# Designs tried in a protein design run: peptides against a protein of PDB entry 6RGO. Part 287

Target 1, 392 residues: chain A of PDB entry 6RGO
Amino acid sequence: MALKLLGFNQDATCFSVISSNKGVTIYNCDPFGKCFELEKSTSNDEELDFLVEMLFSTSLIAVVDKTIGASKRKKLKIVNTKRKATICELTFPHEIMDVIMNRKIICVVLKSDQIFVYDISCMKLLRTIDVRGEKLKSTSKFRNSEAVGDIGVRVSLSTDNNSILCYSSYSKSDKENAPLNDIVVFDALKCIQINVLPAVHQSNIVCIACSPDGMLMATASEKGTIIRVFKTIDTENDEPILVNEFRRGSRPSRISEMKFNHDNTLLACVGESDTIHIFALPVTTTEADANEDDTLQQSSHSLSSSINGLQYISKGLANRFGKIIVSKIPTQSQQRHVAYIKIPENAKYRIGFPKDTTNTIHICGEDGNYLVYSIPRNEVGPCTLVKSNTFD

## One batch from the design tools (peptide; made by RFdiffusion4, then SolubleMPNN)

Design b2_p23_8_s3 (from b2_p23_8, 12 letters changed)
Fold by OpenDDE base, seed 4:
Structure b2_p23_8_s3 (fold): chain B 392 residues (1-392), chain A 23 residues (1-23)
Amino acid sequence: as target 1 above (392 residues)
Amino acid sequence: SEEKELEELWKKLESLPKVITLE
């Protein structure tokens, strides 16, 4: 039976799946079980496709029927799962590509590269963000979306009430085929652009993750070999702050999803590879607690391996019009994963971090596995399987 | 409680037009 994973909710308490015979099913993670089903409205043996965004563990979901041939691909339904009732239905001028939400905001991404920002409390439109801008409206060449890898606007929203929206934007190249390699940071509540990170990758950005607090973002390109982590709001001399550069692998592989844990200490990534990678972020030690005198002479053997890393000033191709964020991090000092999970090569997985356990990760697969792993703290190695369940 | 805020949110949403068309 073909399962299609939609993903976890914001706190990884629930996940959503499409079952070819049943429609949409939402599972609760703990206790494990079905909490909602959306029945297939059509008797046709068409491959079902849906967007489902759940507001945490609440009875509020946003649903889009994306099934091929469906006239409903422009319609967002807000559903109360406890009442099994549609609260409201929004119709858009273009096909809905993505929907993200938190307690304050719903963002709807259209095939037109527009982002509609709503106040969830009244479904009032706060802003329409046109990522192409007015000049690109005339190039009505809808990229024929038949390519399984359609390069569109990517978005991520902070799960907190600050509602920091990160989205991919077109670089200021006069070329008809400008890459989606800029990031815009936007306050979705105030409707203000906070920051712009130009040319964060050489190719289109295919994955973005915002931290729960909106203070960090992670980005990956079509190559999926390097993940970059930036500060969202803070700048240094009006330049973007690169916090980390991680190497997922040497071979190109698409990253489908990235997530921060709730305390911004871990970043996980999943995609077309046989491996979920988990990276450690530098803990911001608050300066305050450094006063306790504990003279533990742990001889930190400074493995100051004085790798006199030759400053290969890679002459980054300064394309004339964009300050490429040159990684100040030498390629040799690119951090690897601290932990990993092996997954079946042919199974798509989704990832989520639970709020209450910062060293735990939830994963689910199109193979029908829901798995809970413990992440090692002090060693580089495999995660330990703690719990497993199956779903259909 | 978050649950009360969400119940109030649902009451607000239920007061909206069942169909909102964007022009």
Scores: peptide ipSAE 0.098, ipTM 0.770, DockQ to the pose 0.895
Fold by OpenDDE base, seed 2:
Structure b2_p23_8_s3 (fold): chain B 392 residues (1-392), chain A 23 residues (1-23)
Amino acid sequence: as target 1 above (392 residues)
Amino acid sequence: SEEKELEELWKKLESLPKVITLE
């Protein structure tokens, strides 16, 4: 059967798939099993295409049917899975490209490079963000949407109630083909722009991940060789703070998904390569915990000694024209993965981090495998398979 | 409880118009 992965929910307790014969299926991770099915509305052998975003383990899903005709591609359905009932339908002026949510906010990304931000509690529109309109207010020429295939606005939302929205924006360039290589950090609840990170990559950003708490953001470009991690809110001298620069590989390969774990200690990435990469992040000791546990400091010194040399505060070379070039971390300071998972070539995989186990990763494949891996903390190496299940 | 907040969210959503069209 042809499976298409929709991905994990925010806490990796469920994942969603499209089956060509059944429609949308949601699986529970533990205990493993089918928990919901949305039947195919048509008997046609048409290739099924859906967006499905689930609100944690709740009965709330947002669904876009992209299979049948231009009208359905503009409709967002809010569905109660327990009642198998549509609660409400929203119709948009343009095709829906992405949907992301947390307990407070739904963000709908359109093919028009617009982001519609809703209060989930009443489906009230809080803001329309026009990423193109922001570009028009700059001296930069419009990018015709038709000329740029798979390149659109990318978004990520914090899973917490702070509702930090990170999105890709067009760089201020006089070039007709300005890349989507800026990031905007937006408070989705207050509808305020918090930060702007200019030119975080040389090419279009194709993947963004926000941390669960919204304090960190990871970015990858079309090249997918370098992943950058930034602070979202904090700035140093009005400049963006680059926390980490990771090397996924030497060869270009598209990254399709990135995720932080729940304690911001790990970043995983997956894409077109045969390898899921897991990177370690520096533990931000909150100043509050520095006072009590004087006794446990002795054993952690061995791993910290190699990382302490990387206070390359990348002084952004503010060029004379006010372009903050995020100074590239020297190639020698580029960290590699600490852990990895080998996956079949040509199988698309999705990743999720469970909340209760910070050293565990959930993965699922279009090959019909749901896999749970343990992540090594003390050594660089392969993850260990802990559980395996199959789905159809 | 988180469960009660979600039940209240559902009650609010059930009160919404079945179709919301953006003009």
Scores: peptide ipSAE 0.080, ipTM 0.759, DockQ to the pose 0.819
Fold by OpenDDE base, seed 1:
Structure b2_p23_8_s3 (fold): chain B 392 residues (1-392), chain A 23 residues (1-23)
Amino acid sequence: as target 1 above (392 residues)
Amino acid sequence: SEEKELEELWKKLESLPKVITLE
């Protein structure tokens, strides 16, 4: 059967898939098995497309039928999986592109570059965010939607109750073809813009991840070669704080998903490449306990040779992008442990971090594999396969 | 408890109109 992966829930306890013959299936990760099926309503051999967002391990799902020819691409269904019942349906003026939720908020992204923010407890609209802004309403040239099919507003929401929403925005350049390379940080509960990170990449942002606590965000552009990690709320002299810059690879490759682990010590990325990359984040130890362990200086000599390429990029960016105070990431912290998982070429994978095991990652593939890996913390190397299951 | 908050959330959602149209 052709499988299409939808992804993991917020705590990686479940994942959802589309089966061409069955419709939507939700799997539980532990114990592994089917926990819900949404029956295919149409007898047609149409390629099924859905959005499915699950609220943690609860019976709450948000569903959008995106199947071509379906009049339902503008409808969000809230479904109780235990009762097999639709609770409510929301109809939007435009096609739904994305849905994201936590315990407090649902965000709905439309093809019109609008974000609708709802209080989940009463489905009250709190805010409509128009990402194009009022100025671009005058240039009513709809981007011919055919040629740039995949470039839309990207969103990520913190899994905590603070409900920090990060979204891609158009640069304020008066150019008709402004890239989606700004990030806005938004308090989704208070409906207040907290921060704006201008021009975080040279090209459109295609992937955003917010940390579970909403304190960090990761961004990747269409090139997918560099991942940047910023603070969301904190600024230094009104300038964005770049915490990390990671190189995934030298070759352009689209990143489809990024995730932080629950303690903000790891960032994983997956996409069109044969490799899931896992980057170590420096633990922001408050400076107090750094005094004693000065002794482990000696043995790390040998891996120095390949990292010299990163020093040259810092000088060139400083002149054209405003003074991003790249707080001097100590050159010593450039030995970021990188773990990896090899995946089949052309297989689409999704990633999730379980809450209780910060050194474990869950992955699932359109090849029908659900895999659990252990992540090495002290070494650069492959992850170790701990558990495997198959699904249809 | 988290379960009680989620049960109260469900009771609120079940009280809503089955169709909410944005015009």
Scores: peptide ipSAE 0.112, ipTM 0.779, DockQ to the pose 0.852
Fold by OpenDDE base, seed 3:
Structure b2_p23_8_s3 (fold): chain B 392 residues (1-392), chain A 23 residues (1-23)
Amino acid sequence: as target 1 above (392 residues)
Amino acid sequence: SEEKELEELWKKLESLPKVITLE
């Protein structure tokens, strides 16, 4: 059967899939089993396509029917899964490309490069973000996105109540074909721009992850060879905004998803490659917790010594505030993965980090496998399979 | 509990209009 993965919820307690025969199915991870099913509304052999975003382990889901031939690609339904009822329906002027949420905010990304930001508690529109800006409205031949592949505005939202929104934006180059290689950091609750990171990659950004607390973001370009990790907020200290640069591989490969674990110690990435990569992040010791546990210091020292060797090559691009962003970490300081999972070639996988176990990763595949892996702490190597289940 | 906060959120959402059109 053709399965399409929609992904894990914010705490990896559930995952969503499209089954050609059944429609949308949501699975619980533990205990493993079906918790919700959206039956196929049409008897037609049409290829099903949906966006489904679940609010944690709750009965609230956001659903967009994107099925080929379905005139519903502009409609967002908020559904109560316990009642099997639509709560409300939002209609947009353009096709919905993505939906992301937390306990406070829903963000809706349109094909028009607009982001609609809602207060979830009342579905009030807080902000419309036009990523193209007002100047480009006159020359907007909508990129007939039929010919320009899967290049659009990418978004990520913090899972906490701070609701930090990171999105890709067009560089200020006077070129008609400006790349989506800037990052904007936005407070979605206050509706204020916090930061702008210009030209964080040389090509379009295709994947963004925000940390659960909104303090970090990870970015990958179309090349997918380098992952960069940035602070979202300019600290008063002259600390670099670019905190890590990871090398996934030497060959170009698209990254489809990245996620931080709940304590910001790990970053995982998945995509078109046969390998899920897991990277260790240096623990930012905020000076406050310096008191008790001596044991974690030994692993941090080897990572910190590689970061202190960041000779700021002064040819960074000035940000909007005149600060120079380090455009490239030296190739010698590019960290490799600390752990990996081998996956079948051509199988699409999604990743999630459970809240209660920082060294565990959940993965699911279009091959119908749900897998739980343990991440090694003290060695660089493969993850260990702990649990497996199958779904249809 | 997080579950009670989310159950209160659902009660608020259930009070909303079934169709919200953006002007």
Scores: peptide ipSAE 0.140, ipTM 0.799, DockQ to the pose 0.787

Design b2_p23_8_s4 (from b2_p23_8, 11 letters changed)
Fold by OpenDDE base, seed 3:
Structure b2_p23_8_s4 (fold): chain B 392 residues (1-392), chain A 23 residues (1-23)
Amino acid sequence: as target 1 above (392 residues)
Amino acid sequence: SLEKELEELWEKLESLPKVITLE
């Protein structure tokens, strides 16, 4: 049967799938089993397409039926899974491309490159973000190129109550075909732009992950060879905004999803490659816990010395042409994965980090596998399979 | 608890109009 993965919830306690025969199914991870099913409303052999965003382990889901007709693709339903009832329905002027939520905020991304930000508690619209800006409205060429269906605004939202929204934006270059290679950091609650990171990649950004606390952001371009990690906030300290650069691989391959773990020590990525990569993030030692474990310091010192070398190059160029945030990090400073998982070729996988176990990763595949892996701490190597389940 | 905060969120959401149009 054709399965389509919708992904994990924020704490990886549940995952959602589309089954061609059943409709939308939500699985609980532990104990493993079906917790909700949205039956197919139509008897037609049409390919099912849905967006489903679940609010943690709650009965709250946001649902967009994309299966039939342009009208349904503009409707967001908020559903109570316990009552099997629609609470409310929102209708948008354009097709919904993505929906993301936390305990405070729902963000709805439209095909028009607009982001609608809602207060979840009352479904009040807080802000409409127009990523194209007012100046580009005059060139009313909607990218009606059906052919470029995959290049749009990407978003990620912190899972905490701070509700830090990171989104891709168009470069200010006078080129008609400006890439989506800028990042905007936005406080979704206060409706304030915090930061703008210009030209974080040379090509369009296709994947963004925000850390659970909103302090870090990871980005990948269409090339998917390099992942960059940034601070979301400019610290008053002369610290570089770019904190890490990871090499996924030498060959171009699309990254479909990235996730931070709950303590910001790991970043995982998955996509079109046969490998899930897990990268270690340097623990930002706030000065307080400097006392005991000497052994991890050796890896951090090599990074700090390479980062300090980047500060000297940035000071010279910053004065004449605006803050070049992405100095060419020497290819030698690009860290590789610390752990990996091999997955079947051409199987789409989704990833999630459980809250209670920082060294465990949940994965699920369109092959019908739900897998739990242990991440090695002290060595670079493969993850160990701990638990497996199958779904249909 | 998180469950209680979310149950209170549900009660608020159930009080909303079944159809919210963007003006």
Scores: peptide ipSAE 0.137, ipTM 0.802, DockQ to the pose 0.769
Fold by OpenDDE base, seed 1:
Structure b2_p23_8_s4 (fold): chain B 392 residues (1-392), chain A 23 residues (1-23)
Amino acid sequence: as target 1 above (392 residues)
Amino acid sequence: SLEKELEELWEKLESLPKVITLE
């Protein structure tokens, strides 16, 4: 059967799958098994497409039927999986492209480059964000939708109650073809813009990950060769703080998903390549609680590669293609992965980090494999397979 | 608790109109 992966929930306790014959199935990770099925509403041999966002391990799901020919691509259903009942249905003016949520907020991304922000507790609209802005309405010749079908607004939401929303935005260039290479950081609860990171890549941003606490953000462009990690809220001299620049590879390859672990010490990425890459983030030791005492010189070679200090984002010369504010970290100082997982070629995988085990990663594939890996911390190398399950 | 926050969330959501149309 053709499986299509929808992804893990926020704590990697569940994942969702589309089965061409059954509809949507949600699996529990531990104990492994089916916990919910959404039956097919149509007997047609149409290729099923859905958005399913699950609120942690709860009975709350948000569902969009994106199946071609379905008049439902503009409808968001909130479903109680325990009661097998639709609580409410929201209808939007445009096709729904993405849905993200936490305990406080639902964000709905439309094909119109609009983000609708809702208070989940009452489904009240808090804000409509128009990412094109008022000025671009005049030059909106509809991008001929056929060839550029996959370049849209990308979003990520913190899993905490602070509800930090990161989204891709169009650069302020008067050019008809401005790239989606700016990032806006938004407080989804207060409905205020906190920060703007201009031109974080040279091309459109195709993947964004927010840390669970909303303090970090990872970005990747269409090239998928470099991943940048920024602080979301903090700025230095009104300039964005680049924490890390990682090299995934030398060959272009699309990144489909990135995730931080729950303690912000690891960033994983997956996409069209045969390899999941895991990067180590520097532990921001708050210097405060280093009490004086134990001088034990145990030369634990912590591979704290001394990332030498704050490389001042020197005012990079305005080359002809726009002010890249982010100084190119020299290719020699770009960090590689610390760990990796090999996956089958052409199999799409999703990734999730469980809350209780910061050195463990959950992955699932369109090949019907659910896999749990242990991540090495003391050496650069492959992850070790700990658990394997199959699903259909 | 998370369970209580979810129960209060469900009660609020069940009180809502079953169809919310954005005009």
Scores: peptide ipSAE 0.143, ipTM 0.798, DockQ to the pose 0.863
Fold by OpenDDE base, seed 2:
Structure b2_p23_8_s4 (fold): chain B 392 residues (1-392), chain A 23 residues (1-23)
Amino acid sequence: as target 1 above (392 residues)
Amino acid sequence: SLEKELEELWEKLESLPKVITLE
């Protein structure tokens, strides 16, 4: 059957798929099984297209039916899966491109490059972010160039209650085709812009991941060769802090999804390549735990010796024209993956990290495989398959 | 509990208009 993956929920306890014959199906990961189905509303052999965002393992889902006609593509349904009932329906002026949520916030991304931020508890609109309107204010020559194909605003939201929203924005360049290569960090609850990271890539940003706590953000461009990890809130001398630069590969390949694990120690990426890459992040020791346990310091020394490359924060030449050139981490300090999973070259996969097992990754494929892998801690190598299930 | 916060969230959402139109 033709399956289309919608992805994992925030804690990788469930994943959602579109089945051509059934409609939307949600699977529970453990115990593995079908937990919900949204039946196809039409008998037509039309290609099913949906957005589905699930609030953790709850009965709350946000659904957009993109299959049937221009009117439904503008409608967000909030559905109770236990009752199989629509609670509310929101209609937008433009097609919905993405929907993300946590326990406090729903963000709706439109084809107009607008982000609508809602309080989930009452579906009250808190903010409309107009990413194009920000560009119009910065550039006297904004042409409404139709967004060419898949290039649009990308968003990621922290899964915690802090509700840190990261989104791609247009660079302030006077070029007619200014790339979506800036990042804005936004407090979605307070409706305040916290930070702006200018020109984080040379081309459009196509993938963003926020950490669960909202303290880190990963970005990838259309090239997908380099992943950059930044602090979201913290700045050094009013400049963005680049924590890591990872090399996925030498060949261009689109990254479709990135995820942090729940303790911010791992970053996974998946896309059009035959390989899921997993990168290790430096453990941010919170200053608080430095006081007590002097005894366990001896074993951690072995990993620290290779991280001596961090001191070359090359003072990026502050070119007098306010272009914060994100200091190119010297190509020598580009970290490679610590672990990987081989996947079928033609199968789209999605990734998720379970909360309770920081060294485990969940993956699912349009090939109908749900797979659980163990991530090696002490060696660079392949992940070990722990569990497999199939779905249709 | 998270369950109670979600039950209270559902009760709030059930009180909403079935159709919210952006004006």
Scores: peptide ipSAE 0.108, ipTM 0.780, DockQ to the pose 0.824
Fold by OpenDDE base, seed 5:
Structure b2_p23_8_s4 (fold): chain B 392 residues (1-392), chain A 23 residues (1-23)
Amino acid sequence: as target 1 above (392 residues)
Amino acid sequence: SLEKELEELWEKLESLPKVITLE
């Protein structure tokens, strides 16, 4: 049966899938099993497509029926899974492309390159972000729906209460074909733009990850060869801080998902390649905590010793004039993965980091595999399979 | 607890109109 992966929730305690026969199914990771099913409303042999965003392991989900020809592609349903009831339905002017949430905020991304930001507690619209801005409203060149491939606004939201929203934006080029290669950092609660990272890649950004605390963001372009990690809020001399530059590979390959672990020590990426890559991040010792408890130092020291060659390239390479962030990181100093997982080349996978175990990663595939891997701490190598389950 | 915060969230959400049309 054709499975489609929707992804893990924020803490990797659950994942969601589309089954052609059942509709949407949510699985619990531990203990492994089905926790919710949303039945198909239509008897038609139409290829099912859904967006499902979970709010952790709770009975709150956001659902969009994206099935082709469905009048529902503009409708967001908030569903209580315990009651099997729709709480509310929001109708948007355009097709919903993505939905992301935390305990405070729901962000809805439209095909119009608009982001609607809601207070989840009352479903009140806090902000509409128009990523095209006023200049592109005059060019009624609606991207011809066919020729605009998967290039749209990408978003990521911090899983904490800070609710840091990172989104891709069009570069300030007067060119009709401006790339989506800028990043905006937005406080979704206060509705304030915090930062703008201009031209973080040469081509459109296709993947963004925000750290759980919202302090870091990772970006990848259509090439998917380089992943860049930036500070979200902090700037040096009003320039964006590039923390890390990772090399996924030499060959172009699309990255579909990236995630930080809960302590910002690891970044994982998955996509069209046969390999999930896991990168180590330098532990930001805030200079202030150098005074107290000697006990936490021992576990961080072993990873820090191999990472001690990570010069914080504090130099804001964000050229204010829309010049490409030319990484001054010599190609030789581009960090490789510290760990990897081999996956089937033709299977789409999703990734999640559990909160309580920073050295484990959950993965699930359209091949029907749910896998838990242990990440090596002291060596560069393959992850070890700890648990496997199958789903249909 | 997160469960209690969510029960209170659902009670609030259930008080909303079942259909919110964006103008």
Scores: peptide ipSAE 0.164, ipTM 0.800, DockQ to the pose 0.851

